Peptides against a protein of PDB entry 8HF1. Designs and how they scored, part 219

Target 1, 320 residues: chain A of PDB entry 8HF1
Amino acid sequence: NVMLYATKPTEVMVSFPHQEQVLTVTRLISAEIEKFYVSLDLMNIGVQPIRRSKSLQCLRDPSKKSFVKQLFNDFLYQMKEYGIYAASIAIISLIVEFDIKRRQAETLSVKLMHRTALTLCEKIRHLLVQKLQDMTYDDDDDNVNTEEVIMNFSTPKVQRFLMSLKVSFADKDPKDICCLVFVERRYTCKCIYGLLLNYIQSTPELRNVLTPQFMVGRNNISPDFESVLERKWQKSAIQQFRDGNANLMICSSVLEEGIDVQACNHVFILDPVKTFNMYVQSKGRARTTEAKFVLFTADKEREKTIQQIYQYRKAHNDIA

## One batch from the design tools (peptide; made by RFdiffusion4, then SolubleMPNN)

Design b2_p24_4_s3 (from b2_p24_4, 12 letters changed)
Fold by OpenDDE base, seed 3:
Structure b2_p24_4_s3 (fold): chain B 320 residues (1-320), chain A 24 residues (1-24)
Amino acid sequence: as target 1 above (320 residues)
Amino acid sequence: NLEEVLKALKESLEPIPEISLEVP
């Protein structure tokens, strides 16, 4: 019985300063979203025509207003946690979603609600892009996608993450890299993917080294709303990562869904580890002899994070 | 200065402190 001693990954903790970027633009955007919530609560979206089941009960669909608020709350979270540069990418996803919902709306009142949300998203996008351009001293270079702009308009957490990628992978052979990046939210996967594409393109040492993909979990709300296109895209992204056509995969809590991902040499946890299962599943993907498992923590939460990791290590050793 | 912050960040990543596997 050769007990295959599963090589335990090296666990690494990167601390970052808790610095709230108190930018005037962030306050303006937050105030515009709060004004919009007041207006949204006053909007009469009317009685939704229930598809003809027999009972005439005019269900107000409170779910449509709640969904609009959820998307803007997720955007505000991303702007706070990842910074203004990440927010400029995240707002595009809201624009696409509200345009789809506007086109699919059965009533004029619902069309108007989604149109008003879309108009606010375009205003937010302009405010963000203008603020990114204010740092480009050359009036002629409209390129807001430089390494400098990305770093300056990212939170300390994202700055430390990007520097950790550069230190870990600069000038390496792409074939020797199998990297996972875990985030909490499905919308963060798309946002961090767009940020990484621009960062890699602007960083010569990474441009031909890292090829990112992303994977979003299934929407728990309804398997029927997961478009055939999203399912095809997920299968394609996984296949590209298996074939070595991509060497960095950004995932949400998707490992719980039984996605067979290959053994990796690097696992980054960008957001706080909230559960023992997430710790074991994500760490369990770092299976090579020199595998690294990298955590990010705010300096103020460092002691609490260390204590939580020790508890998870103890619990994992007691089960193994 | 951005360069000083980036230099300090790079220097703080070299070496990335291993979380000691030894529970103190």
Scores: peptide ipSAE 0.023, ipTM 0.638, DockQ to the pose 0.063
Fold by OpenDDE base, seed 1:
Structure b2_p24_4_s3 (fold): chain B 320 residues (1-320), chain A 24 residues (1-24)
Amino acid sequence: as target 1 above (320 residues)
Amino acid sequence: NLEEVLKALKESLEPIPEISLEVP
């Protein structure tokens, strides 16, 4: 029971400026997605034939329209919360998902719906990459993955996170590092993983120091091929982290569900701590006083965040 | 400036103070 450890890690708060940088490209992408939603609502996809082997997910949205909207809404969230660079990675996950759904489509109408969604994702990817290339002199896709481009097209939160990694881990022994990064959303794990791979590769002080992995939550609802691949990936990622072949693990809140991850010397909470359970369970992974538990907060929310952490500390001491 | 942000980061890495809620 993670609650039984009176863990006193060093709690650290990193503040970041709340800058709503509304880029023209972000507005354009949002408008294209809204236009697509209107078209999607008008699209008659018919009633899908109930095959006996349909996953519970096919029962939730027989039209699959709500799932398409959810993926784009999650993308819009990632673009807003993490920036354009992170969005350029996040859109690839949508492309993969819609291409799989297009291939698995049982009807021409559903195939067309996923094809239209895919075409929109490809357009969005092009708009994002073109915007990243505005800072590069070369048309080569590899040149957009520089430390400078990543930093300039990331939100202040992500900038402070990346800099906190650089300050914390530059030129350290990889064996002495056991780092967890908590994010709220499942899709953010993949996005931040892709961003970190490129950032680490472009940062000499981290290139041979940090080896990231990611773990997404068990999607217990879909027995689909994707869920099998994800389960295989999760098992492999956890094993690599246990074996020390990976020293940074990006996780959604699902580490709350009793995945035995080793005690870590660094725990980063990239997204706001919304629950007492999230606070206790994430903090409970930092078991030593030398371990750092790092929170990120907007400057405007700093006082509210501090008060919330004090309430959580009090509540934790009253239970311990 | 990256150095100013790094300095501000180093300064913002202050431990969240245990504000002793002095209960009056």
Scores: peptide ipSAE 0.028, ipTM 0.612, DockQ to the pose 0.056
Fold by OpenDDE base, seed 4:
Structure b2_p24_4_s3 (fold): chain B 320 residues (1-320), chain A 24 residues (1-24)
Amino acid sequence: as target 1 above (320 residues)
Amino acid sequence: NLEEVLKALKESLEPIPEISLEVP
């Protein structure tokens, strides 16, 4: 029913240059994580008691090692796809998660594993912050949150995204803005949220215009593993967006979960559109008059992306 | 220059052409 009556949004493609230059710091960080994986594989943490959650679907709590590797792999992805500035925010989320897991550790071996992961995260944080400071004259952490530093240490994709926000929303009335930002990964929502808070605060034309929120999808594996805090946060974020107290929502695949989000005038797809369902659902939220549906593509992938959008448009028209 | 990149961005904000599915 949500699909049929959407005004056709203007579909816009933003191209960005492919950045081939791998910074020395990103190579160093990647190498330190790989060394840590070798060490992690050698760690004897014993057989972890499978918490038999009574829900049959929760069978494989990924080994506590697998979860650690997943978090670092997600961090490496964020560093690559969004840049060093986004990585400096992402690493803090890993520090918080590993500190929680360290405190909740039932065994000394698991506690030591999370402690080793924390030590690596602190080393990574230091390397990232030091690199952000290369453009600042002052050693103060607040000086790394300037528009200039954010832009310089963001990938071309993120640069074009931030600029698209500035062009689209500079000096507008906050009430006239209803924006969605789609990202692929759950952890990217929080990372891009933190980046946007700092960017908006450093950008006078946006400071009183954009109020961001983020919403992460439910864990498909178990609603029981969602912390009561995460569920409260999601409900609060959705409510703030419905009430107009937030006008930009960052989300990952959340529309598939039947979360009712209002009709938006802007939809940004920060990550590649991988599925027809994601295309239709995200585009179907751009329902206001003059709504924009904005895609980001590397210049080298522009033609392929256009052809993919044409296939999705055709398939959508055949169903409508 | 942020203005040049903003100008280039405005120029790169090409509407994805409506394929006129003119089915002949």
Scores: peptide ipSAE 0.031, ipTM 0.622, DockQ to the pose 0.045
Fold by OpenDDE base, seed 5:
Structure b2_p24_4_s3 (fold): chain B 320 residues (1-320), chain A 24 residues (1-24)
Amino acid sequence: as target 1 above (320 residues)
Amino acid sequence: NLEEVLKALKESLEPIPEISLEVP
């Protein structure tokens, strides 16, 4: 019996102030999305022919309106949870997706619906970029990607996360770094990836130290061309992380059982740990000597979060 | 004010308190 003394990772809790700074721009964007939902509900797009796809999880909405609302709700969540800078990246993903859906539209009514959604995304993008530029006296797009702009237009949670990366990894050898970042939502992976690329490029202490990658959870929903590209991209991203060509990976789900990912020395949980399984599986990736497991919590929720982690630790020790 | 946020951030650049959740 080789007692693999798996050195328990050091668990760290980073608190952040719960400031609901409702900026005027975020209120305007939310109001425009709500007006769009009212207009969307009034749109008669007809009954879509039920494609008999063998996969039982047909989006139950034959109108595809629920999918459009889901994307904007995910955007609103990202804007609230990560800030205006993250939202300026997140909106690009919606623009790309609605342009694809507009081109694939089988009916004029569905094409018009996706075109209207796209026009709203372009307006939102303009409002976000203009707000980022209000801090920069220079109209150049490159000037909105500075460390200062990223930090100022990020939520306190994201600010503490970026600061934690800088403190943890400044001037380290990139070969000694194996970092996982867990987020709750699929679209957050792409958003935080884009934010990290810009932050690392603007931060000299990290530019040659961190090479980020992301991994999106498998879409159970659609065998569409998008799912094939995503599967190819996931396979490439995992391979780059295994080969050490990427040393930081952003994930929305715990890597499926059987993805042999090297033992990580840092695991960041950017969003609240909602399940015991998420806690065990994410913590179980921090396997190196001196591995760190970092949690983020609002100051108001700190005590509740501590108590939840103690319950998860107890339950984990009772199973081990 | 950006300077106040940056100052509050610099003051809050306390080393990530290793709040070791080790119960004594």
Scores: peptide ipSAE 0.024, ipTM 0.606, DockQ to the pose 0.051

Design b2_p24_4_s4 (from b2_p24_4, 11 letters changed)
Fold by OpenDDE base, seed 4:
Structure b2_p24_4_s4 (fold): chain B 320 residues (1-320), chain A 24 residues (1-24)
Amino acid sequence: as target 1 above (320 residues)
Amino acid sequence: NLKELLEALKESLDEIPELELELP
């Protein structure tokens, strides 16, 4: 039994400037969502019949209003943390979700609620796309998916992340790459996946080098059709990553759920490491000899992040 | 300018000390 002493990955901290400038469009979008919340609170949706799904673990379907507010709050978070470009992708996920919920609506009041939410999402999408087009001088090439547009409408954190990918992986053999990207939220996986697809396609040095995939944690034990599709999709995504058909996997809390992800040579933590378990589990995936574990921090939080990493390293060494 | 942003980002990445956080 050769105890392959797992070489400790090189830990890298990437600092990014705090973005103080709130764009007018983000303020307008936030104000429209707040107006919608006031309207939503006034909506009488009545007592909704709880579908007794046969499985006893009917997690109380969160009040249909609470779910709507959660999706918009998650969108506002993504717009703030990742920027306008990422928000333009994130809003599509809300459109899809509200259209599904509108079609599945058992009552006219709930159908109307989801229709109103959908109308707001289309307005938000238009405002975002219009703002992305403000940089495209050519009226004829509506291609907002350029490296320039992606970079300019991303937060400093996302800019540094994309640049770190370019510097790390430009013109490399795809077979030599096994990369994990950790994000805090489930919906961020889809958003960053869409952003990466567009960025990789617009960046010749990464085209045919990086093949991204995403994985969302199994939060909904609900045996609903969505949960079956999501489970099939997750299984397919994991299998593609295991087979080397994908070499970059975006994950949200997936390691805690017992999803067996292979050993990687790069691990990026796009969002703050909030727990010791996240630190140990994510770092523990960077197992190759030259493995890199990359953290992103705002300049103002750099010292606090360093101290937190030292505490986690100490605690890990005391257990090992 | 994208080029200036990319150079500034590259410089800031090159200035990423390998925080070999030398554990004291």
Scores: peptide ipSAE 0.083, ipTM 0.702, DockQ to the pose 0.044; fails the geometry check
Fold by OpenDDE base, seed 3:
Structure b2_p24_4_s4 (fold): chain B 320 residues (1-320), chain A 24 residues (1-24)
Amino acid sequence: as target 1 above (320 residues)
Amino acid sequence: NLKELLEALKESLDEIPELELELP
């Protein structure tokens, strides 16, 4: 019986302080979204005619108002959890979605609803970009994508994550790096991807070292909502990661069983581990010699997180 | 100061002991 001793990854816990100070701009944005919800509830969008077009039973969003509120609630979550810089990227995804929904609107009332949501997103984008520019003292350098601006307008969690990447990968050979970053939400994948592109470009020690990609887990998307473009993007991103053309992959949810992803030397869990399955599957991707499994926790939740990890380790040892 | 925060953050990352959580 050759017990293949699977090398267990080193587990690291990074603590971050709770951000107490809410910026005035985040309060203004939250208040504008709440005013918009009141206006949205008063909008008569009418009874949508169920056009029985036979072929593409795209699951009709049963509540178009609920979906609009969900997107803004997801944006508010991202602004709170990742900061203003991440929010400036996240709002672009809402702009794109509401423009698509505006163009696809079957009625004038629904078209107007999505147009009003889009106008609010453009106002929010302007407020965010203006706040990022207020820190650039140099009138001539319109570049809000500096390491300093990214760090200052990121939450303590994101700051610790970016510094953990810099310490782990500064001036390393890109061939020696195989990194996974797990996030909870699909929209966070795109947001953190855009943030990392700008951070890597602004950080000389990571420039030409890290090449990020992102993948959205299939389990969160009905196959009917998965665009042909999203499926092509996922296949391309996975292939680039297999070929070594990308060495950092951002994922929402654990990569499904059967995605043959090479053994990784680093796994970062940016959001809280909510389930035993998520713990085992994400940790199980850190399989190289000296692999690291890195968790992030707020200081106030540190003891609770430690106790959860001990319970998961015990349960894993009892099954193995 | 951002620089002091980044230095303290770097020190705190270097001081993150390999929590070899020795399972008792």
Scores: peptide ipSAE 0.043, ipTM 0.669, DockQ to the pose 0.024
Fold by OpenDDE base, seed 1:
Structure b2_p24_4_s4 (fold): chain B 320 residues (1-320), chain A 24 residues (1-24)
Amino acid sequence: as target 1 above (320 residues)
Amino acid sequence: NLKELLEALKESLDEIPELELELP
């Protein structure tokens, strides 16, 4: 057992102002979702045929209403935590999901429910895109994907994250970069991935430097087509990252499942570190010489974050 | 202003204190 004296990564904390972007559009969208929940609660979906779909999800939501509410609640979380630009990407994932569920609907009532949810998502998408376009003179979709639009419509957390990438990786050799970005939620992986693609494309200093991929956890989600696509994507993304064809991997807390990812030189924790295991596992990926482990915290939570990291360091030293 | 934000963000990133958690 060569105890490789793993050089401890440099731990960095980036603070950001806790500004709730009180946009009128965000309030309007939240109000439309709340109105939809009232309507959804009044919908008689009838007795769902208990298809023996071995999917634990069908067992958890016999009405399929809780799943619809979960997706919109996850969207609202992303809009709040990452901003309206990230929300404009996140809503596309909901559109895709509800269109799949609409097509897979076993009853007309369930089909109508998913159609109503889809119509709301399309309205939300329009409101978001229109707000992004308010800064652009031209109605072309390409104009909403500028560095300026991305930065202005991102939360302070995301702004600091994007700037940290720019400062860390501008004009570097792609081969020298092995970056992990940890997020709490699987849906955040997709929207931050889309945001990063657009940001990298709009940032000359990062063009041809960063090639992002994303990995979603093997949630014991139903063996449905999505779980097959997600598993195929996950395998491809991991392989591309191992082969050096991708140098930035966005992942949720998937590393708990024994995904062997190479030693990285940068690890970003975009969301709060909630568990000791997440801290140890994510930090344990920053093993190269001069590796950086970067945390993001709101200014108001800075002291609490520091105390939490100290407790985790102590607990880690007591086990080692 | 976006430029002012970018400059302030850049400065704030250059000043990323090592968490010298010299907590006593």
Scores: peptide ipSAE 0.074, ipTM 0.701, DockQ to the pose 0.064
Fold by OpenDDE base, seed 5:
Structure b2_p24_4_s4 (fold): chain B 320 residues (1-320), chain A 24 residues (1-24)
Amino acid sequence: as target 1 above (320 residues)
Amino acid sequence: NLKELLEALKESLDEIPELELELP
């Protein structure tokens, strides 16, 4: 039995400047969300009917208010970490979620709560799109999806990520590409997927080279209609990636629990590596010859990131 | 200018040595 010594992937660290995007629009959006939280806390939605199905959500969110706050907190995180352009895509996911929850509402009070959240999302979407249009002379929504607008309204981290994709994959054969992009949060998968679709379409060197897909983590909580659609999407996305119909997969860390994904030649970690398991599993997907494992770090966190990777390498070598 | 940002980003990517993290 020739133990094929899996060639260790080349590890690359990409640094980016820590820039707090002090935009008036981001401050306005954050202030509108905080005002909404105050109003949400004052809303009397009554006693929610305890459905006999032991969904862990009924135990975690008896008021159904914490879920609303979680979605807006995830949006605020995406706006901060990825920028205004990514936020304009992320807000659409919130609009879809709140429209579904509004239609599924069993009480008028819960229906009104989700309607108020939806109205806020529509206002936020308008503020974001208007800000993207400030750089376009033409009021056409299609003009906001240019490489220039995407780059200018993205954080330094996302700018470095997009440039790393362009440098790594410009003019390559699509068949020679098997790329994973790891993100921390499930909602970031959809956001970065939408951003990449628009970026690839606007970048001639990548348009016929990269075909992205995304995987959302299994929502273990509720067999809601969303969880059936998410499961169907996951199966389809995995199959397309296995068949080579997609060559870039965006996934959250939840790929841990037994998704058999092929050996990849590129693995990007867009968010900080928080656990040893995430390091080992993500790095363990970069198994081809000349495989690259790319990390992104803020300049201020560079030394801390280096020390953390060293500890993970040492711990991995002590187990092997 | 996007071009200047792209050039500065490209220079900074070209300055991404293959940090073989020769961790000390």
Scores: peptide ipSAE 0.069, ipTM 0.706, DockQ to the pose 0.034; fails the geometry check

